# Peptides against a protein of PDB entry 2AKA, part 140

Target 1, 299 residues: chain A of PDB entry 2AKA
Amino acid sequence: MEDLIPLVNRLQDAFSAIGQNADLDLPQIAVVGGQSAGKSSVLENFVGRDFLPRGSGIVTRRPLVLQLVNSTTEYAEFLHCKGKKFTDFEEVRLEIEAETDRVTGTNKGISPVPINLRVYSPHVLNLTLVDLPGMTKVPVGDQPPDIEFQIRDMLMQFVTKENCLILAVSPANSDLANSDALKIAKEVDPQGQRTIGVITKLDLMDEGTDARDVLENKLLPLRRGYIGVVNRSQKDIDGKKDITAALAAERKFFLSHPSYRHLADRMGTPYLQKVLNQQLTNHIRDTLPGLRNKLQSQL

## One batch from the design tools (peptide; made by RFdiffusion4, then SolubleMPNN)

Design b2_p21_8_s4 (from b2_p21_8, 11 letters changed)
Fold by OpenDDE base, seed 4:
Structure b2_p21_8_s4 (fold): chain B 299 residues (1-299), chain A 21 residues (1-21)
Amino acid sequence: as target 1 above (299 residues)
Amino acid sequence: SSSEELLKKTLEEIDELNKKL
């Protein structure tokens, strides 16, 4: 079972190289959420490095196929830059930005053409995620006025696929009933079969409020449930707080919080990684027989 | 192409895995 995610990674790489990524219903996890929902922070917390573009508005402007591979060594590789090993994750960030701008131009437009990034690390489980542009209603800079629809259409290319799991990232300090992530997930997965809820910003909720009912799967039930996480604050990011220290603080948060203490062993970034690895592995196994037939028809 | 070869190898790997399932 441990080799199933690497197998799908080889498929993703092969299909990316031939330009056929859009037509294959590969078993994958698409990451969806509104702008500033904390998607990029969740992904960086998996790696334990700052490596994603940062800023206000639409930060992810191309799909990022993030292939995490457990390894004794730590480095990154891009499919578009074969043979170059990145050990400085700031250079990884810069390469994502440069490669994004090369395709989209300077207008902060979007492109459906994925960036394929593989990260080898001792700190990761084998896990592949497709980070998608954050949903927005407000164009920024020179973005086209229809950017909301362009993003939505791009997301729909992934999340409508039956073999796509949906990691719906929602901030707890906002009305969860109005979560863009949960809305789009419910549109394409009305029975909640493919959706995993991630609740961020639990530490930023108003005093006397909590997301306990959501995390206990009582408010908006998903078959695959919800996992709460605590990302670094903007102050922590600006202060270059180490992600390892942030993960320790996250654990402390759940253990010390009256509403979450009983859930603490099923919360936080490390637990989320384990769940995603297991769910993706199982999902690949279950879809593998059908995938074979589809692949054979393309040869 | 190198991509087609990779695809063929991956199909073979899938076939091997399917035999074990």
Scores: peptide ipSAE 0.222, ipTM 0.833, DockQ to the pose 0.666
Fold by OpenDDE base, seed 2:
Structure b2_p21_8_s4 (fold): chain B 299 residues (1-299), chain A 21 residues (1-21)
Amino acid sequence: as target 1 above (299 residues)
Amino acid sequence: SSSEELLKKTLEEIDELNKKL
């Protein structure tokens, strides 16, 4: 089973190189959420490195196909610059920014053309995610006035596909009934069959409030359930707080919190990685016969 | 075409993997 995710990665790279003229519904996980929901922090916590663009407003402006590969060595590779191995993850961040600006220009516009990034690391499970632009209602700077609809249309290209799983990222310190991630997931997955809920910012909830009913799958039930995580604060990120120390603090948070202690073994970033690896592997196995038949019909 | 060759190779890889499952 360990070879299923690498096989799909080779398919993704191949189809990206030929141009996406094949309407191939590849088994994948699309990451959706509002701006500042904590998506980038979740992805960086998987890698254990700071490597994603940071800032106010729309940070992700192109889909990022993030292919995590368990390896004895740590390095990154881009599909658009084959043969270059990145060992400095600040250079990975700069390459994402430069490649984004090359296609979108300097006006903070968006493009549906993916960036394909593979990260080899001893600290990751095999996992492929598609990070999508954060949903927004307000244009920032020189962004077009219809940017909300452009982002929505881009997300719909991924999340409407039957073989797409949806990682819906919602902050706990906002009204979850109004979560942009859960709204779009419910629109395309009304029975909650393809959606995995991630609840961020549990440490930023008002005193005397908790997300226990959501995490116990009682409020807005998803078949695949919810996983709570605690990301680094903006102050911790700016202070270059180590991600390993942040993961230890996350574990301590769940174990020490009266409302979450009984859930602590089914919460946090390491558990989320394990669940996503298992869910994706099983999903690839279940969809592979149908995918094979589609590929054979194109020959 | 290079695309057809890639599709054939991919089908072979899928079939080999299915034999191990």
Scores: peptide ipSAE 0.216, ipTM 0.828, DockQ to the pose 0.466
Fold by OpenDDE base, seed 5:
Structure b2_p21_8_s4 (fold): chain B 299 residues (1-299), chain A 21 residues (1-21)
Amino acid sequence: as target 1 above (299 residues)
Amino acid sequence: SSSEELLKKTLEEIDELNKKL
C-alpha cells in the first residue's frame, strides 16, 4: 500500500504536464476554509517548515498541489522548474509568490492553474493535498468585485468531484454553524461521506466555551469525524517560533484541557497527518479500479 | 499522442501495483 500515494502523484504530474488535470477525477484531498481559518498553518505544520505565502487577505491565489513524500533528505521541487532542488524553504515561499504573480499579475487576482510542489522530508508521511484559495466575501485591494464567486467556482471544480476528499478547516473561535468550509462541504457532500473536519484556534476560544461536542462528532456529524489542532499564533510565526516546539505545545494543550483531555490521543497535527495518510491511501485503493477503467476507456 | 503514451504508462503502473497488492 505504500506506493499508492506516489502513484497518484505521478498521475497528477503527468496530467498537469499535458493540461488535462480538469478531466480526471483523481483521488485527492482538497483543503477548504475561509481566509485566516488556519489552512496554511496546518500544511506548514505537516512539513515542519515555513514555506507558504503569508499576509492579509487572499494568500493562496492558485491551487497548490502539495505532494509530501517521506524521504531521508529534505528538499522541495516544483513541477514548473524541474531539476531545481530547494533546500531553503524561504526560497520555496518566494517561488510560490513569484509563480503566482507571473500568472495572476499584481492585481491579487486568482488563477485555476495549479502550482505543483513536491516536498521530500524525513518528517512527513506520504500525503497529497490541494490547498485552495481561502473563501472571502469582501474584495481587498485591486481584487475584482466578484472575487468571492471566482473563488467559489474554483473550489467547486475540485470539491464536486466524487473522488475528492474535502479537508474542511474551520476556526473554533467563530460560529461553526456559519463555517464557510462546512457550508461548501455540506453543499457538495450532503451525507458527509467525503469530508474531514479540522477545527483550528481551539486555544483562542472564549473562556468557559469549548468545541467538545463538535470534536466528539455530536453537533455536525461527519462520517470521517473531526480533528482539533492548535496552530502557532501570528506572533509566534513572526517571532519564528519553532514548529517542533509548537507541536509540543499543541500536545500539552489537549492533555491539560479539561474538555479535551479524553480526546487528546485523537487530536493534534501529528494525528491529523496520520489519519489523512491512512484515509487517502484507503481512498486511492477503493477508487483505483474505477480510475483504471476510466483511463482504459480513453485509449 | 503524448497523452496516449502517458495513459498507457499509467495503466501499466496501476497493473503492476495491483499485482503487488
Scores: peptide ipSAE 0.205, ipTM 0.824, DockQ to the pose 0.430
Fold by OpenDDE base, seed 3:
Structure b2_p21_8_s4 (fold): chain B 299 residues (1-299), chain A 21 residues (1-21)
Amino acid sequence: as target 1 above (299 residues)
Amino acid sequence: SSSEELLKKTLEEIDELNKKL
């Protein structure tokens, strides 16, 4: 089963190259959440590198197809820059920014055209995610006044597809009933069949409060459940806190917290990565016959 | 067409993978 995700990666790249990405319901995981929900931090924690654009407001302005590939070597490749291997992940960040600006211009607009990034690493499981723009209600700078609707429309192009799994990222220090991620997921997946909940910022909850009922799948049940994670703070990121040390601190957090100790083996970034790999692999297997038939009917 | 060739190659890859499963 280890070859299923690499197969879909080749399909994604091939369909991107011919401009047919929009019409293919490929088995994939779309990452959704409000601005500052911690989406980018979750993805960077999988890679163990800082490589995503940083800033206030809408940072992700194009869909980022992030293809993680387990390998003996560590490097990144862009589909738009074939043959160039990136070993400096700061250069990866700069290339994402440059390629985004090339299409959207300087006005911080958005584009539905994906960036395809493949990361080879010994520290990753095979996993493909589509990072989507963060939901926002307030335009920043020169953003168009309808940016909220443009983002929503872009997200809907992904999450409405039957073969799309939804990684709904919500902060624990905000009302989960008001989570933008869970709202959009419930709109397109009312039975919670395609949605995986990620709860971030568990370490930033008020004293005497916890997300136990959420993590135990009792408050807003999802068939695929919830996984709690503890990301690096913005201060830790700016201070270049080591991701390995942050993952150890996350493990310690869950093990030492009275409300989460009993869940600790089903929490944290490494467990999330494993679950996503397994769920994506199974989802590809289950959807592959239908995909094959669809592709054959187009010949 | 380049699209048809890609679709054929894709189907072949799917079929080869299905033989390994």
Scores: peptide ipSAE 0.225, ipTM 0.832, DockQ to the pose 0.469

## One batch from the design tools (peptide; made by RFdiffusion4, then SolubleMPNN)

Design b2_p22_1_s1 (from b2_p22_1, 10 letters changed)
Fold by OpenDDE base, seed 2:
Structure b2_p22_1_s1 (fold): chain B 299 residues (1-299), chain A 22 residues (1-22)
Amino acid sequence: as target 1 above (299 residues)
Amino acid sequence: DEELKKEIEEIEEFIEELEKQQ
């Protein structure tokens, strides 16, 4: 079973190379959330490196198929530049920006054409995620006035597929009942069967408030539950604070907080990575009979 | 699981045929 995620990764790459990416109901996890919800920070915390574009407004402008592969070596590879190994993760960030701008132009528009990035690392579990553009209501710079609807349509191409799991990322320091991530998840998964909740910014909640009822799955119940995480602050990111030190601070936060102490072993980024690896592996196994039959009908 | 093994082998064969077309 440990090799099922790499098997699906090879299938994703093969279909990407022949231009059939949009029509395949492959077992995958799509990441959804509002702008500044903390999606990019969660993904970087899995790798333990700063490698995603940063800035104001819409930062992710193409789907990013992020394939994490456990390995003895640490490097990244893009499907669009086969054979080039990246060991500097700042160069990985620059390549994502350059490849995005090559397709979208200077107007900061979006494109549905994925970027496929594989990261080999001793610090990751096998895990594939599709990072999608952050939901927004406000166009920035030269973005088209209908950018909100373009993003929504792009997200729907992924999250409406039956074999797509949804990682819904919501900040705790905002009204969770009004979360854009949970709203879109409920629209396409009304029974909460395909959705995993991630609650970020738990350290930024107002004094005397907590997200305990959400994390205990009592307020907005999902079959797959909720996992709380604490990301680095913007000051910590700008100051180049080490991700390993930030993960230790996250563990300390949950253990020391009166409302979360009893949940601490089922919270934080390392636990989230483990849960996602297990859920994706099991989901691939359960979908293999149907996938095999579909592939045989295309030969 | 022999059924799972067979499903994996059939998918691997399919991937190999797609990779040859590249």
Scores: peptide ipSAE 0.345, ipTM 0.885, DockQ to the pose 0.637
Fold by OpenDDE base, seed 5:
Structure b2_p22_1_s1 (fold): chain B 299 residues (1-299), chain A 22 residues (1-22)
Amino acid sequence: as target 1 above (299 residues)
Amino acid sequence: DEELKKEIEEIEEFIEELEKQQ
């Protein structure tokens, strides 16, 4: 059976090229999280490369349609510069920054116009994610005072769609009841049918505390459940700690932790990637009849 | 699944038509 994810990728690219992005409820996963929730680290851990903009404040300022494609070769391509293959992922980071600045200017404003990035790699499963700007309450630099609401409005354009799954990224070392990701998910998906919870920073929780009840789906139940992950620390990122070594450390963390050992086979970045691939594939299959009918009505 | 195959083919045809307009 041909992978359904590449089919939807071609459809996304075709609609992006004609500027009709806003009106189509395509089967997709939108990634939502507060600033510094670990969202960028989760996405980079899937690729095994540092390629997303990093810094203080709002780093993602445009939606990033990240299309991961399993391939024998490793390279990236942007829809806005067709035919250019990027093999250096630092150049990918620079291109995201340049293309962001081209549309938003230097004032650190936001734009709802997506960047389409395809990454071919032997280290990925087929998976498409829409990375959205991090939710923040504090304007930085020349950002308008209402930037929080501008980000929220942008997120709502994606997460309100019926065929949009929500990857809600929340840090465990913060009050999960106050998680911006879980709040927005609950607002648009009150029954928890479209939301997948990701809990980051489990290694940064206070001694004697754990997120077991959340990960066991007992505290804030989601139909699709929660997956815990351990990302590289900012010190590890700055020190250029290898992602492969970080994934091994993540596995060791879950296996050795008294509160998480029994969950270890359903935790970590590799398991998350597998679950997202399966859930997206099944979601595309389930939505395909409705999508076909909608497309036929436009012809 | 023959129905799924038909749905895929129809979507592929639609994509090809959009790609010709670019």
Scores: peptide ipSAE 0.354, ipTM 0.892, DockQ to the pose 0.692
Fold by OpenDDE base, seed 4:
Structure b2_p22_1_s1 (fold): chain B 299 residues (1-299), chain A 22 residues (1-22)
Amino acid sequence: as target 1 above (299 residues)
Amino acid sequence: DEELKKEIEEIEEFIEELEKQQ
């Protein structure tokens, strides 16, 4: 079953190369969240590298098809520059920025045209995620005034597809009932069948508060449940805190916290990665018969 | 398992055909 994700990756790349991405209901996980929800940090924590654009406002401005592939070697490859191996993840970040700007221009607009990035690493499980632009209400810089709606429309192109799983990233230090990620997920998945909740910033909650009821799936139930994570703070990122050290701190956080100790083995970034690998693999398997039939009808 | 293998093979064949069109 581990080979099912690579199979779909090849299919994604082939369709991306011919420009037919929009009409395919491929088994995939779309990552949704508000700006500053901690989405980029979750993805970087899977790789163990800093490689995503950072900043205030909309960081992801094109869909990023992030294909994580377990390998003995560590490098990245872009579909738009085949044959170039990136071993410096700062160069990966710069390439994402450059390729984004090439299509969107200098106004920090958005484009629905995906960037396809494959990361080979011994530290990852096979996992493909479609990182989507962060939901925002306020345009920044030279962004168009309707940027909120443009982002929403872009997200809807992915999350409305029946074979799209939704990784809804929500910060715990904000009202979860107002989570942009959970709102959009509820709109397109009202029964919570396709949505996986990620709760970030559990370490930044007010004293005497916790997200226990959320993480126990009691407050806003999702069939696929919730996984709590603790990302590096901006101070930790600026201080070049190692992701491995951050993952150890995350484990310690859950084990030491009175409200989360009993959940600690079902929390944290490594567990999230494992769950997503399993969920995606199973989802691919379950959708393959329908996918095969659809593909055969297009030949 | 055998059905899954056939499905995989058919999808692989499809991918190969798409790759030839590039």
Scores: peptide ipSAE 0.351, ipTM 0.885, DockQ to the pose 0.649
Fold by OpenDDE base, seed 3:
Structure b2_p22_1_s1 (fold): chain B 299 residues (1-299), chain A 22 residues (1-22)
Amino acid sequence: as target 1 above (299 residues)
Amino acid sequence: DEELKKEIEEIEEFIEELEKQQ
């Protein structure tokens, strides 16, 4: 099968270049979750590099269209600086921060204008994700008092689109019935047709508790189910623990945990990446007829 | 799938026209 994900990537880039970001319901996966839900760690674990901004509060302040492309070489490119290849992923982080600040200013405000980042790597499957600002209720620092509503409005611009799949990232060490990600997903996808659940922080659950019922799709059923992941701890990130070692530790966690051992082959970051690649590819295929018809009506 | 192939080709042509306007 021809790589349908690269086709949609070219379409995304072309529309972004002409400033028509808002009008096309492109097949995509929007990543949603509360602050500190582990979204950035999931994305970095796909790439195997530390490259996303870090900090307290809202880290993602513009939509990040992250286009992962399987390649024999490893480098990154931004749509806003065509022809510049980044091989240092710390420079990628700095460019995201600089480009964010250029548009939002220094007040930690948000902007709906996406950053388009393409990462070529031998360690990734073809996958495009739109990382969205983390949902928050409390402004921090110089954030506007209505930042919660600004974030919600921004998220709604993506997740209300019929061709948008939703990657709902929820921490297991919090009440999943109160998950901001699952709440917004249920608001726009009440039948759970477009939502994929990701459960993070399974290693941080209280002793004698587990998320087995959620991971077995019994508590809050989604058609596309749930995938559990174990991200690096903040201590592991600060200690520069290698992502390969973290992925091995994640596999060991699921295999050794009494409640998750039977699910271990359908859990973890590598399985999540595979599922998302397959789901996005199939979703693109299913949406192509409608997309073609819309494009023809604009000619 | 010949229909899928045609859909891809039409989308590729559209992308190419957009890319020329850049």
Scores: peptide ipSAE 0.352, ipTM 0.888, DockQ to the pose 0.620

Design b2_p22_1_s2 (from b2_p22_1, 10 letters changed)
Fold by OpenDDE base, seed 1:
Structure b2_p22_1_s2 (fold): chain B 299 residues (1-299), chain A 22 residues (1-22)
Amino acid sequence: as target 1 above (299 residues)
Amino acid sequence: MEELQKTIEEIEEFIKELEKQQ
């Protein structure tokens, strides 16, 4: 069953290379969330490397198809530069920035054209995610005044597809009822069938408050539930705090917190990665017969 | 399982054909 994710990865690469937006509803997980919701930190915690663009405002400006592949070796490859192996993840970050700027220009505009990045690592499970631009309400710098709507329209191209699972990333230190991620998910998945909730910033909640009811799936129920995570602080990132140490601190957080201790084995980044691998594998299995029929009709 | 395997094989053949056309 673990081999199904690599199969879909080959399909994604083949369709991206033909330049035809073959309107194939491929089984995938789209990552959605407001700016600064912690999406990039969740993805970097899966890899155990700093490799995504950082900054204020809209950082992700193109869809990033992130293909994680369990391997004995650690390196990255881009579909747009086949045969080049990246072993320095700073160079991976720089390539994402350069390839983004090549298409969008210097005005920090967005493009719907994906970047395809494959990461081989002994520290990952097989998992493919589509990281999408963070939802924003306020244009920054030279961004067009309608940038909010451009981002929304781009997200809708992915999340409206029936075979798209939605990883909705919401910070716990903000009103969850106002979560941009959960709002867009509810618009396209009103029954919560395709949505997985990720709650970040649990360590930044006000004293005497907790997200227990959310994490127990009691407040805003999703069929696939919620998983809480604790990401590195911006200070920890700037200080180059090791991700392995951050994952240990995350585990300690859940185990020591009175409201979360009973959930600790169903929380944190390693558990999230496992759940996403399993859910994606099962989703691919269930989708493959329909995908075959669609592919055959295009031959 | 057998139906899934056949589906995988068909998809893999399709991928190979697309790769040859590039």
Scores: peptide ipSAE 0.045, ipTM 0.637, DockQ to the pose 0.576
Fold by OpenDDE base, seed 3:
Structure b2_p22_1_s2 (fold): chain B 299 residues (1-299), chain A 22 residues (1-22)
Amino acid sequence: as target 1 above (299 residues)
Amino acid sequence: MEELQKTIEEIEEFIKELEKQQ
């Protein structure tokens, strides 16, 4: 049963090659959140590498199917560049940018056509995530005036699927009731059955405030609960603070914080990885019989 | 046509692997 995620990865690759990604309700986790919610930092912390595009505005402009595979070796592969192994994760970032620009053009437009990236690493658990464009209200640069709606429509293509789990990424230093991630999740999952909450920026909350009630699942209950994480600050990223030191700082944060100490063993990026691996594995197992029947009916 | 055939083969292999895990 440990191989269920790699099995679904092969199915994802097969369907991506035909361009039929829209018609299959594959068991997957879609990552949703507003711009600057910390989505990219969460994903990079899973890999332990800086490899995602960075910048102001919409960074992710195509869905990124990120397939993490536990392996004895560390390298990345793109489905669009079969046979090329990337060992430099800066080159991975550049390839994502180049492949995005090839399809969307230089106008910072979006495309619903996924990029499929597989990362082999000894430091990852088997996990597949679909990183989606950050929700925005304001077009930046040459973006079309309706970019908010284009992003929303793109997200809806994924999150409306019954077999799609939703990783809703919300910053703690903003009103959670106004979270774009939780709003879209509640629209398509009103009973909170498919949604996993991630709370970022817990270290950036005002003094005397905390997200304890959120993390204890008391404020906006989700069946799958909430996990708090502390990402590297922009200063830490610019200063090239290593992810290992960031993970140690995250652990220290939860253990030392009066409001979170009792939750510390159910918080942080390593715990989030474990939960997502387990949740996805179980979800695949539960959906496999239906998926098999659908596939057999198409043959 | 070649891409479609390759995909059918990958799906068939996937189904066989699913059957082994049941």
Scores: peptide ipSAE 0.024, ipTM 0.657, DockQ to the pose 0.056
Fold by OpenDDE base, seed 5:
Structure b2_p22_1_s2 (fold): chain B 299 residues (1-299), chain A 22 residues (1-22)
Amino acid sequence: as target 1 above (299 residues)
Amino acid sequence: MEELQKTIEEIEEFIKELEKQQ
């Protein structure tokens, strides 16, 4: 069962090579969230490495197809530079930035053309995610005034597909009713069948408040439910705090919090990885026969 | 058409592999 994700990765790479990416409804998980919602931190916590571009405003400017593959060795490979193995994840970050700039230029523009990154690691479960640009209301630098709509249109190319699961990342320390991630998910998945909720920044909520009702799936019910996570603070990231230590702190947070203790075994980054691996595997199994039939009907 | 045919053949191979894992 775990081997289905690597099979679909080969299919995805083949389709990318023939330029058919836009027309294919491949079984995948698209990651959506507002700027600073904690998307990059969730993805880096899966790998256990700092490797994503960081900064103010729109950091992800192209879709990043992140293929995590469980392996005995740790290295990364890009589809655009086959045969080059990256063992330094800072070089991975620099390559993402360079390849982004090659297509978008220096004006912080966006492009719908994906970057395909495969990470082999003993510390990951098999998992493929499409990291999408963070939703924003405010243009930065030389960004066009309509950048919000350009990002939205790019996201819609992925999240409207029937075989796309949606990882909706929302910060708990903001009004969840106004979550950009949950809004876009509700628009394209009104029955909550394809959406997985991730609630970040639970450690940054005001004293006497909690997200218990959300995490218990009582406030905004999703069929696939919600998973709370605690990411490193920006200070911890800037200070290069170890991700393993942060994951231990996350576990301690849920176990010690009076509102979350009873949910602790169904919370945190390691549990999220397991759930996503299982859900993607099942989703591939369920959707591939239909995808075959759809393609055969075009012949 | 040729590219689509190759894509279908690849999917069929993956489905066969999937069926072996079930």
Scores: peptide ipSAE 0.055, ipTM 0.697, DockQ to the pose 0.060
Fold by OpenDDE base, seed 4:
Structure b2_p22_1_s2 (fold): chain B 299 residues (1-299), chain A 22 residues (1-22)
Amino acid sequence: as target 1 above (299 residues)
Amino acid sequence: MEELQKTIEEIEEFIKELEKQQ
């Protein structure tokens, strides 16, 4: 079953190369969430490397098709730089920034044109995610005043597709009922069939508060449920706290927390990665017959 | 195009195998 994700990755690459990405409802997981919701940190925690652009405001400005591939070796490859192997993940970050700026210019605008990044690692499960620009209401710098709507329109191109699963990333230290991720997911998936909830910043909740009811799927039910994670703080990132140490701290957090201890085996980044791998694999299996028929009709 | 065609063929083979297992 794990071989289905690489199969779809080859389709994604082939379609990206011919510019037809928008018309194919490929089985995929789109990552959605507000700015600073912790999306980039979740993705980096899967890889175990710092490789995504960082900063205030809109960090992801193009869709990033992140293809994680379990391998004996660790390196990254971009579809736009075929044959170049990146072993320094700081160079990966710089290439994402450079390739983003090449298309969007210096105005920090957005583009719907994906960046395709494949990461080979012994530390990952096969998993493909489409990281999307963070939802925002406030333009920063020289961004166009309608940037909120441009981001929304870009997200809608992905999340409206029937074969798109939605990874809705919401911070626990904010009003979850007002989560931008859960709002957009509910708009396009009103029955909660395609949405997986991720709750970040559980360690940053006010004393005496918890997200137990959300994580137990009691407050805002999703068919695919919720998974809580604890990301590195900005201080931890700036201090170059090792992701492995952060994952150990995350495990300790869930095990030690009175409200989450009973959920601890169904929480955290490693569990999230497993769930996403399984969900994507099953989703690919279920959608492949329809995809074949569609592809055959386009040939 | 050749890579796409190959990938389509792989999908078709996979689907045929799934259909046999049902």
Scores: peptide ipSAE 0.059, ipTM 0.697, DockQ to the pose 0.089

